Peptides against a protein of PDB entry 7UQJ. Designs and how they scored, part 15

Target 1, 160 residues: chain A of PDB entry 7UQJ
Amino acid sequence: PELYQNFNITPPRGVLFHGPPGTGKTLMARALAASCSSDERKITFFMRKGADILSKWVGEAERQLRLLFEEAKKHQPSIIFFDEIDGLAPVRSSKQEQIHASIVSTLLALMDGMDNRGQVIVIGATNRPDAVDPALRRPGRFDREFYFPLPDVKARFKIL

## One batch from the design tools (peptide; made by RFdiffusion4, then SolubleMPNN)

Design b1_p8_8_s4 (from b1_p8_8, 6 letters changed)
Fold by OpenDDE base, seed 4:
Structure b1_p8_8_s4 (fold): chain B 160 residues (1-160), chain C 160 residues (1-160), chain D 160 residues (1-160), chain A 8 residues (1-8)
Amino acid sequence: as target 1 above (160 residues)
Amino acid sequence: as target 1 above (160 residues)
Amino acid sequence: as target 1 above (160 residues)
Amino acid sequence: MPLYRVFD
C-alpha cells in the first residue's frame, strides 16, 4: 500500500475558522489573503457577515450568495470570507427552518459547484462550529477546520 | 446596500503580531515568508529587533530604518520583521520622549510612504501591544493585528 | 554591527509543528499548502504518518523515505507532511535503537541533502517534540518549530 | 490564530 497520500491540494473549497470571539479569525483570513497577494497575483477578498445576509436580504439572500460567488469567480484568485457563518447556515434545527434551509441549500450548492480548478477559497468564521449546519462541514465544502483558541485569559490578562 | 465589502487586499503595509513571550510570533512571520516563497517568487525576509535599533544606533536609528526600508524595497517582495517592536516604538508617554518620538516618527513616515503597490510587508511582533505607539496601529500602518495567545499552560506542560 | 539579519528565507527545509492532539497541526499544514497553491503554482502535498513508515515498512523504511523525497522533488513545489514524526524519528534513547537509528539517519541525510534551491518543504507534526531526535531539530533540518497550543479547554468547552 | 510557538 502506498505509504503516502498525495493530496493534490486543490485549494480547499472551504476552511472553517472557529473559536471564541476575538481570537483573530477575521484577521487570519485577511492575513492569508495578504500573504498570498503579490503584484503578479492579487487576491480579491470578499467579506460578508452571515447574519447580514440573513437579516438584510430576507428572500434575496440566495441571489446575493450566488452573485457573491460569481463575483468571486470573476475576480479569482479570490477569498470569500464569511464572518459569523453560523448566522448564515445555522443547524437545521434552528427555529427559522424554511428561510435557513434555503440559504444553507444555496451555500451548499455553491460550494459543491465550485470547480476544483477555480481559485476561490471560502473561509467561514464562527464562534459556534456546533451551530454550523453539519452539511457545510463535509468533504468538498468546509472540510478543513481551524480552531482559534481563546487567548488564554491569563495570557490576555498579561497583554492587557 | 451591498452585502459584501470587497477588500482589495493590498498586502497590509503592517501586521502586528502580539502575544506573550514564546507564542511563536517570530516563527509565524518566517513561516508566512516561507509559504509565500517560491523559485519564481523569493520573499526576502529582513529581521530586526526594535530594542537593537534603539540601543545600538542611538542617533543613527532613523537612518538605519530608512536604509532597511530601502533595502526591503530593493529586494521586494520582502518582509520586514520587527521583533519586539514595542522597543522601537514605545508609547509616546515613555520617559525617553525625544529619541523615541523621532524614531517612531520615522517609522510612521516609512509605513505611510510605502506605496500600496510595493511588495513590502512589515510585521511587528510585540509582547506588549499596549506599549506600541497607537499611531503605528492606525489604518495604513499596523492596521492588522494578530494575537498569539499563550499556548495553554496545560498544553505547554504536556509538550514539555 | 548590522542591525538586521537578512534571512534570505529559503523555504525552511523542515518545519516542526508540535502541540497536543487535536490542535490542528495537520490542518495547518494543508492550509499552508492550499494558500500557496494557485493555478500557476500547484503545491503537491505528500502526507505520511511516521508510525506507518516504521510499522508497515520494517527494513524498507529507508527506501520508502528516499522514494518519498525523490517523488516530492519530482513534483516540486511540494510539501512532505509527516504526521506523528516522533513515531518516525524517536529520540536515540528509545529501546528500538538500531532500526530507529537507521531511519533517523536516512531522514537526516535527506533533509541535509535538500538543496536549498529545491521547493520541497518538510513539515513534521508531533504531539511530543521531546520525543523527536534532537538531530532533526538542528539548523538546516526542522529548524523552525510551530507550537499548536491546545485550544484552551475552556474555549473548547465553550465551542462544544 | 494557530498559536505558533517557536522553540529555538
Scores: peptide ipSAE 0.000, ipTM 0.185, DockQ to the pose 0.116; fails the geometry check
Fold by OpenDDE base, seed 3:
Structure b1_p8_8_s4 (fold): chain B 160 residues (1-160), chain C 160 residues (1-160), chain D 160 residues (1-160), chain A 8 residues (1-8)
Amino acid sequence: as target 1 above (160 residues)
Amino acid sequence: as target 1 above (160 residues)
Amino acid sequence: as target 1 above (160 residues)
Amino acid sequence: MPLYRVFD
């Protein structure tokens, strides 16, 4: 009996990098992608800002998300990095409900629909983890959370 | 003369991820493992909680550690992640001395016994680096320390 | 038209790890290098302290930088990690101007001269990002910044 | 294919 449950860590369907602004969430995702890329094996890095998907693609945000995940699957191994994901996937109870709820629902479905065999890692970065829909933070989605903590303001004032 | 010590980063025999709770130590280890894994090259990730090795395997903790390192060597490249490693390897001067001292001694021996050619990375995560035996923090063991700092509470209150 | 700029993350010409002391900048660079190394593909890790390049190689610092980048290119895929890079590349307006300005100018030229196909990642770590010459923080150089934040002193006092 | 294997 294989003593250790080889959790084939199916690549986490999602990793939530959460922490205050400027804590390097975006850079960590890029550094991870870069560090794992070789001439033989390039990791394709897709970067989107949550607010940009909402603002630039009003009425096409769901389609753009689908295309993003399709492209990421086509170019696997890949990382989809959502910067400011709280802008894309706000808590459903916020009064700007319908469009946000549909985009969140699409992102949920896309994350749930990721075949466990796919080499796609989704990294969401937010400064406000509590502003991210709890449904995205459940198992099989952003079920891994990385907190990027702020400097002690006093220590940042020691850098000033 | 090779002017620059090509630190062929022999995979650090150990990396200590230390920092306050919720700073994403566990997630970083998983993200690193995931980012470096391909279809051709899977990194095997072993996760153990320090307290679980002590509590679930009382009297077998040393054997379980040996088996863990053997499995990690067998499935290289691999990452052994000890979450809450201060629970596994407390400072020897703590009054719960004998069992903890033996487990720490075993972990020291296993880390020292890792062949420099082995693709095994040991990552220990702790919220209390000062509660980890200093012997584990010496060269050839957890000789690399990553501090995961907390958010400024004031900045977290700006997120509220 | 490739809908998504596949940032083939050409290994970022540079990644700036900035944040307060003890926030694990150096370790992250090493952990990234280790995680991406295999038996087939070792990432060569070059570590230098910014202050050491200035102090140990006074009058040869430019030559040592050139040799470092040549060795890194020869041993690609590679990571050049500059710890305390603010010691190597201070802001040009600081009164210790001439030697620092020449070293910074050499580092700029070396980073600009990195062929986009080269598997060389430069990681600079600093506790003082504002003490790093802004020219190094421009696109094609350390154009990716990772902030390593301090613990909230209050939360560190909760660990005491 | 899983990117990496976790052993619990």
Scores: peptide ipSAE 0.000, ipTM 0.194, DockQ to the pose 0.092; fails the geometry check
Fold by OpenDDE base, seed 2:
Structure b1_p8_8_s4 (fold): chain B 160 residues (1-160), chain C 160 residues (1-160), chain D 160 residues (1-160), chain A 8 residues (1-8)
Amino acid sequence: as target 1 above (160 residues)
Amino acid sequence: as target 1 above (160 residues)
Amino acid sequence: as target 1 above (160 residues)
Amino acid sequence: MPLYRVFD
């Protein structure tokens, strides 16, 4: 309840953070995890990178996703942050279909399998929301999107 | 209600974020906007820079402030984030008196003109709170201040 | 001059940003690029990811690095930001030795080949500085390191 | 224009 109230998210919805690189998506996800934690209610923050799941766990990516969601459920309330989710779940294109289709299907099933009783929030971050499989952007998955614009470059001159 | 409940702010109060550069003031403002947004209640986040309002809109800064507050009211619930507010509302000094006095007076009037029914939060960020006109720091304006200390680099070695 | 003065770097030195994910390394690099830019002197900011250079340019990674440095020199003053540089130049291990050794050697040569007259700064970011080839951390290369610690999670709870 | 929007 409180986790989702703090995010104003109806479970089991995911949030897509999108915007140019270095706009603070990862930092925001951590800040949100921090802001929603309390002394009494620590939120466990899981971070994975799309490319790392694909590259480090060739042939095990599906299993690693399942384990991640299981661990997140075990440590609820929790946030799963996928950095560069476009690297994990690129738009289904005919040429990379087999490997990506399996990973995407696993992620879809994991997001759809989150019961409303679970205190797990999934945040995906990407620089290219259009490179994310549209199936991930449907209701019950990444059905909320936050745009992270570049901080106005002029804005930074006086901060440094 | 909920916006102000989530911020623990009584309307129409502004919040001053102050602290050294790079302490995450802008990021925090965005994180708050995100955390207070829901499917049913999207928060519109407006960001302006004090210096940009002065420099880009010479002779139109007052009008731009009015338009900003009108747009924020139109898109409520909303957050107006003024980055480097000391650049917009410096302490009244005799030499810059005329231009700054008018802009400051406009900002004061806009903050005072926010009714308790408006779901507009104003966040000002500065590295120099003492450079902000004291009139902005009175009750009903920026009457809450949050200090953003430099993360003690030494303190963090013990947390990792 | 000014670029290196702002970074307090003697050319042609690289800077390694290291720290946990989401500590703002990429954001800082962009902020620095912004802060060093002026109306008269725009800094060109090049961003590449270590893993992207390896994965997208299988067999062409060396050429892509050369082209990147050439383009950075052509558009000086410039910053080359390598995000996740540990993905580009991992510590030489026997099993991935051949491919990585060539890329690392190319990056070393490119960094060593930067003359003191070049206004190109190289920033590498990593979550694992110990996973970066020690040869990159020698004088004239990434000979300055900045630790980006996690913002104290507890410190944020009191602000929200 | 708002710099930040929540998209559904």
Scores: peptide ipSAE 0.000, ipTM 0.212, DockQ to the pose 0.108

Design b1_p8_8_s4 (from b1_p8_8, 6 letters changed)
Fold by OpenDDE base, seed 5:
Structure b1_p8_8_s4 (fold): chain B 160 residues (1-160), chain C 160 residues (1-160), chain D 160 residues (1-160), chain A 8 residues (1-8)
Amino acid sequence: as target 1 above (160 residues)
Amino acid sequence: as target 1 above (160 residues)
Amino acid sequence: as target 1 above (160 residues)
Amino acid sequence: MPLYRVFD
């Protein structure tokens, strides 16, 4: 919220952070949450990992997504961060397990159901943007993408 | 290597990065690799995820660890980064699968077999240091630990 | 602070992060702030963009710099991060606008006025270190430099 | 206190 206000930017509903592993996607999401938080205005940060939603919540993953979005709405302003979102929402294929397809459909519906005026931002992080269902990358969902390249840092930190 | 040289620090054999998810553990490991690399002295960075070694290399995980350490030794100076190392080397319990116990034993042996003069650094990242087998946290293994706290930054980013 | 404590390093007064665009300079500064913050010890992170100080604060840029340093001192331990510092402190030239010269002079004075024992770190990020006034790169100011090169380093991250 | 509330 404040970051976007400071930039005169309307908060996107969904932001996709993509880039190789360990490029700071999750760190940036947390840093953004922290930067938008003040003593007066605390941001609530919800973090879920795509693979954890599928594995830990077998048969309840849809319900857990709904509860997550409800809690995020209740605690506005809030950020929902999905780490490894490609694990949650793989590209729809004929080989896609029905369970994954239903979870993707639930996530799509939840993102579409977010009020544009809501102070809920959804951030998805992935190492493989092309493995994310294109339906999630449409306007009104993860409609903004940020590439996180490898820190190909020849950072000679010459600590003089 | 160079980071440790610049600090007049003997490179630890193993460094454990621990802290909550998205605290920049993987990013820091990559940044360190990058900072130690020059045009003349390239660091080779090997990255593996603990869960991936267990799941993708069922029955070959020990061999893959051996190959990883051999390749790292061949391409010195090098960094082996294990992301989510608690997934690879959980605390030995009576409920631990024999496969996990053998993988942990292999990793212990590989870390112990590293020449102290070797230009191979092993970095393990975890969200749960107490879930990492204490045997890995002993001297000559992951003997240095770095805590990555949540960016519990009262980052009053007062973007004035 | 904690990163420096963990390394037994005295925090530099000023650190210059330089390298091509998108090399993770800003990300690293945030990661450092995050890594230095604990539940017990919160780091306050102040971020400013060089061009924004010049453009948004016409006639007040000097005052805004003073206020920034005062706030950072008040909220120690703190990090002041100047993104695109070459926009704030261009190399002094005969063509340099008097306004820029006065801002640079103010920044120099503020950096010189920092107590060496102060828990304030100043990080400047630039794509063009040679465009930064050499006076800022002297001891007691941005006295440590970290190069963030393009991804073109054959750090063959052979993700085998 | 964190400036943000984290729900894991």
Scores: peptide ipSAE 0.000, ipTM 0.385, DockQ to the pose 0.062; fails the geometry check

## One batch from the design tools (peptide; made by RFdiffusion4, then SolubleMPNN)

Design b1_p9_1_s1 (from b1_p9_1, 7 letters changed)
Fold by OpenDDE base, seed 2:
Structure b1_p9_1_s1 (fold): chain B 160 residues (1-160), chain C 160 residues (1-160), chain D 160 residues (1-160), chain A 9 residues (1-9)
Amino acid sequence: as target 1 above (160 residues)
Amino acid sequence: as target 1 above (160 residues)
Amino acid sequence: as target 1 above (160 residues)
Amino acid sequence: MPLYRKIDY
C-alpha cells in the first residue's frame, strides 16, 4: 500500500520518466526507491537498460524479461526500472524491428499480466518518449508520465 | 543570428566540449539549446553518441551522418550534439581504423560543406580531446573548445 | 607519497567505489585525481569501462589490461579507474563466464603484481558490489570500499 | 511544451 501511496500509483501501473539526458531520471527512480524503503520494508530495486536487453540478450530477451518480472514479484515490494527504454526502440532494420516487436510484445504481456494486488512498480526512463511504442503508454502500462526538465543554465552554473 | 549570438559562434563553427566525465557536457549542451529556444523559435536538438555511430551503424555510418546533417539543415535553427565523440576514436584494430577514418572523413566533409548561412551548430563532447582527430579541431570545424572543469571536491561534498 | 597520503592508501591497494548509479563515483574519482595533481605533479588518469573490456576487447582483453597497467606504471603517479567494473561481471552464459573468469584472473594477477613502491592507484566503480568477484575484494586488491549514498530526495529537488 | 524539439533517430 505505502509504495503505491508514495508514488500515487494505482497498481500495476507503469511510470514513464522522460526528459533530456542528464536530468537525473535514473537517479530519481533510485532516490524514490530509497525514500520508500524503511528498515522494516526494503523495496527491491531491479534495473535493466533497454540497450542491454537488445544487445546482451539476443535470442533470450523475452525469457530474461519474464524472469525479471518473476523475481520482482518474488521480492515484493519492488521496482523494475528500465533505463533508456527507448533503447528497446527498433533500430530501423527489418531484423531488429522483428526482434524489437517481440520484446515489446513480451513486455506488454508482462505488464498486462501483473496481478492488481502486486507491489511491483515498473518505471521506464527515456530521452525519447515518442520512440516508445504507443502500446506501452496505454492505461495499465506506462500510463503515468513525469517530465524531467533541464535545469536552468543559471542553476547549472551554480552547481559547477 | 540569435543562436550564434547566444553561443558567440561564427557559423558554421563546431564547438568541442571537453572535460572529465560527469562534468555535465551533455546537460550543458541541452541547457544551452533550451535557453536559446523560445516559443517563437524552437531549436531542434539532434543527439548522437560516438559509440553508437561505430557500433549501431556498421556499414551505414557515413549515410546516417549525411542524413543527420540534412535533417539538421531542414530543421534550422538546430544543434547537432555528438556525445562521446571520442567514441568515434579508433579502436586499435586495423579494420576499425579504416572504418573510423572513413567516418571521420565523412564528418570533416559534412562540417566543411556547411553553408555559412546555416543555423546549424555542431557540438562535440569528449572526455579525451587528444583522442579527437586533429583535423576535426581545425578552423571551420571544432575550432572552439570549452573546458568543463571538475567541481571542487568541497563543492561536491556539498551536493552529496 | 602525497598521492597515497591524500587517498590515505597504502600502495598498491585498490579502492572500490560502490553505490547507486548517478551518485557520482566516476566524477569523484576524477575529482580526487585532479585534487592530487599540481603543476609540478600531474597524476595520469586512466579510465576504462568494464563493459568495454568485455565487448570491445574480445580476445585481447587480458593483453589490453596488461598494457594499461604498464602504461600506468610508466606514467606514475597514476590512477587506473575501472568504471562499471561490475560490467566485467559474467553474463550468465557459460562462454562469457569463461571469458570473464580469464579477465578477472588477469586483473587479479596485475593487482597482485603491482610493485609496493609504485604510485599507481586502482579505483573500481560499481553499482553492484556483490557482482564483483570476491577475490577482487581481498587485501592488496580492492581492499578499501567507499559507499556513495543517494542524495536525499529533498536535496535532489533542490538541484532540479 | 518542450522548449526544444528533440529528433532522435
Scores: peptide ipSAE 0.000, ipTM 0.170, DockQ to the pose 0.085; fails the geometry check
Fold by OpenDDE base, seed 4:
Structure b1_p9_1_s1 (fold): chain B 160 residues (1-160), chain C 160 residues (1-160), chain D 160 residues (1-160), chain A 9 residues (1-9)
Amino acid sequence: as target 1 above (160 residues)
Amino acid sequence: as target 1 above (160 residues)
Amino acid sequence: as target 1 above (160 residues)
Amino acid sequence: MPLYRKIDY
């Protein structure tokens, strides 16, 4: 509850940060974690990369996702940040498609199994929202989306 | 000596950069390396991630840390930057706790074994200073701490 | 053709972004991808880290590079971004030198084998342009170089 | 000249 109140949002299970890479999605996710953390109430921030879920956890990815959500629930208030969540999208290999489908289905089930009263927020960051399974973008999952625009190339040359 | 004089600090063996992720800790460590480097005196910058020390170097992590400090000493003036140094903190698995404790003990010993006259600075970056072993934060180790505040969400929208 | 027209550059096979780390090379590569992407013409952005090419792909690095270029060609217009491309430079171990030389030779061959009419741009980012094989910096490869200066430490404190 | 030598292990 309080975590979601600190976000000034109806408690979404998930927030999707999308936009061109380097627009500060990862930075914003972390900024949110810090801004919602007080000295009295530290938010536990869990970070995973989508591609690392696939590559490092071959055969254990589902178990590692379950453990991640259990640890996040244990250490409430918490944020689970998936960087490059589009990396969970199947690369066009039939064997990988089945593995990816299983991992995505596990993530869906974990997001659906979160009690809405839990102080766990899931943030997904992607450069390609269209490469994220539409099932992840449904209500009760990543149901809030924030677009991160590119600073105009001209605006960036003013910062440099 | 001169490296520490260039930092305008009493020669700490280690500097802890802490604050929300994306506040520019890694970038500041690199900017410091560049600002203290002249055309005549290039600083050697060594970078490791805390999580990579654990995952990539299972069974050799201690040896790799020793080699890192030896190479840093050989290539003075040098900076050893540990990104996400809180990744050396044990995740609560008993088997990993022993391995992590051994790696952390090796890092402590290496920091303690640095002659204070050496031109090697160790920079640790963390998002969670409380997840860093207090032994690393003692005098003669990471005894200087720099907090990286979040740019106010409003201030960031002015930069974007 | 059109991709290169969108870059307003004579069609380089490769662009080298160099400068101190954290100057926004990775972010600029991504900003270019997005600025050249329209709703009608999405640019496919492929990202690899130089060190990951060596460490994750031991024995398959050459095959993975070939597959990367094939996929990039299949998904035109596309950008292949190699972050920390200096990580393909041999660390001073004789056994690694042979493996690195083979991987670099494969990258050279892939860049040379790109039809100049293809809508694939290769961007390499490095903090050490002198650690990049001069063969990669020759015409028809990384033949355009962009330097990313450090924002003055004072200028950065104005952004923070 | 590069301002610093990065050694990535």
Scores: peptide ipSAE 0.007, ipTM 0.170, DockQ to the pose 0.096; fails the geometry check
Fold by OpenDDE base, seed 3:
Structure b1_p9_1_s1 (fold): chain B 160 residues (1-160), chain C 160 residues (1-160), chain D 160 residues (1-160), chain A 9 residues (1-9)
Amino acid sequence: as target 1 above (160 residues)
Amino acid sequence: as target 1 above (160 residues)
Amino acid sequence: as target 1 above (160 residues)
Amino acid sequence: MPLYRKIDY
């Protein structure tokens, strides 16, 4: 039985949303952010796409990640949402560019460096959980995972 | 006008999410649970698939439902999410197996037995609201319904 | 970088959810409503479809908008969700019927008339942000925008 | 923010 207990102990640093494309992972992350924001407690939501961090910040991706986490810490309570996180932190391979390895290492260090008292939640969304570096899925990082199934494709095609 | 009033009076025991597959019902239920959980107030989320309760717990489905509701009561505030609830509680028919009738009766009794002071919310998701037993849709059970429409398929195909 | 800062200053009166159809905008709005509702603070959720306001309330659309905002104010904290808001408040054009212009003007006035202390949030969802009157997208109205991208259609078709 | 913890039973 999938029991999702929010135990009082440590605020979860990271949550991995995984499932086929169009299952609403990005939508969920935005819903969470807006829902936890009250008039008394406003949440700051940071959204980045994994591939955009790589493409727009060539040579500065690590610095931009650091700045993102610093800004998120400054604007607590906050959510950092990485859409297509597999584009940012692909599985480490011997064929992986040194750039990807450095970015993954930076993200790992930033997630590990989050104080347990910080109100910074990191959400990673991916269509390919197996393409996400297993090191990111360890306790204290993306330590919680949510699967977003496709609805029965046959049932959807019967309506279309 | 679909007015979904959360009146102060009785905590809604049950909410039915209905709409075509891929409209994000399961995603919504997960978002709600994640959103209502703060550091001060953590929500426990129980997820079951209707067909899985029938298939995995052959001969013990009623007992497993009772245990689920007891666990949810023990871990208040909690959400019980039934994905594909029409698989658990199909419309009563003369052709329905005695097993299905017993499970439906158990679910009805469990929903009726929830104290108004309990912080247990039950969410049922279905692609087929007409396949859900009408008895579940009565006040004090799944007394609130949310329709999840498909986006205009024509508008979606114009972007594809 | 799309930074959606919920600054402490003024409760956002309006949020625009935009993106292709099936990206879950409506789902998000409903998730937010249910998620911000606790036992102590129940949220009232009002849902309207833009085209339904025009079609069902021919000649009374402005009155129905006023009543909707009055009811939302009476049932604070509340969310007013307009699905397909581009159907309600299309871009002003010289070819626009006087009816559409009046409805847009009424919506503008109602959003401007919301007290900064009111717990009424307005969410507009659209597939066509460019079809929404720019006047609605000004500060104090739909002053926040959330883009809901399609998942990579190529990635979706590789899984189907 | 409420984060769901997946408990695999």
Scores: peptide ipSAE 0.008, ipTM 0.218, DockQ to the pose 0.110; fails the geometry check

Design b1_p9_1_s1 (from b1_p9_1, 7 letters changed)
Fold by OpenDDE base, seed 5:
Structure b1_p9_1_s1 (fold): chain B 160 residues (1-160), chain C 160 residues (1-160), chain D 160 residues (1-160), chain A 9 residues (1-9)
Amino acid sequence: as target 1 above (160 residues)
Amino acid sequence: as target 1 above (160 residues)
Amino acid sequence: as target 1 above (160 residues)
Amino acid sequence: MPLYRKIDY
């Protein structure tokens, strides 16, 4: 919020961080949360993994997502960070596809239901942007994307 | 190698990066690889996930680990990065425990078999250092540990 | 601080991160701040942009720099990060050159005035190291440089 | 104080 306010940028509802593994997507999300919080204004940071949404929340994933968004709204300003959001993508089983479709549909509805006046930012991180459901990448959802390239291995630390 | 050489530090055989998720462990490993590579001397960076060692390499994990270390030795100077190395820890199943014990035993043997003259550094990253087999944390293995604390959210970004 | 302490390295007064845009300079500075802060020891992170020093602090840039260094000293251990420090370089106007010369002169004096026992680290980031005033790159100032190259496409990610 | 409150669900 404050970072975006300082830039006169309307905070997007959703931001997709994509790039190879270990490019600092999760770290940047945490750093953004840290940078937006002051002694006067604390940002609440929520973190979930895409794989955990499918595996740990079996049968309750939709409910847990709703609760997450409610809690984020209650604790505004807030950031919801979905790490490995491509982990919502079905592993190639029909049963997993149906579960995935329901969870993704719930996430879509929750993102669409966010008030533009709300101080809730959703950050998704993935190594595979093409494995993220295109519906999540539409306007009003993850409508801004930041590519995290590999840090070049040629960084000459000239310790002069 | 060069970073440690520049510090007159004997490169440890293994370094454990531990700390909460999204504290930049993987990014630091890549940055270290980057910092050690020049136009004249390229560091080869190998990355594996602990979960992939158990799940993708089922029945071949030991062989694939051996091949990884052979390739790393062939492409010296090199870094082997094991992300989520605590993912080698058994899920509480007897069959997974046996597979885990074999994989960990293989990794121990490979780390012990590293020539001290070798320019191969092994970096393990975990969110759960207590879930890493204590045998991996002994001298000559992951004998150096770096804690990656959560970015203390008290980093007062006084944007004065 | 702790990262440098863990390496038995005297923290430099200043570190220059240079390399193409999007190579993770700013991310690394934040990651270093994060990695040096523990539950027991909080690092204070200050961030300024070179362009903002010239544009937002017109007529007060020198005073604001002094205040920044005083605050950093007060909140030790601390990191001052100057993003786009080449943005202190004048755009080719005589009036901007004079303003720039005064600001750079102030920054030089502030860096020279840092106690070696102080736990204040200054990190500068630039895409144009040749546009950074050579005086800033002298011993006791930004006397260590880290190049952040573009991810060379030839970094053999042998994902074997 | 941590500048963000992590809520672990």
Scores: peptide ipSAE 0.000, ipTM 0.364, DockQ to the pose 0.053; fails the geometry check

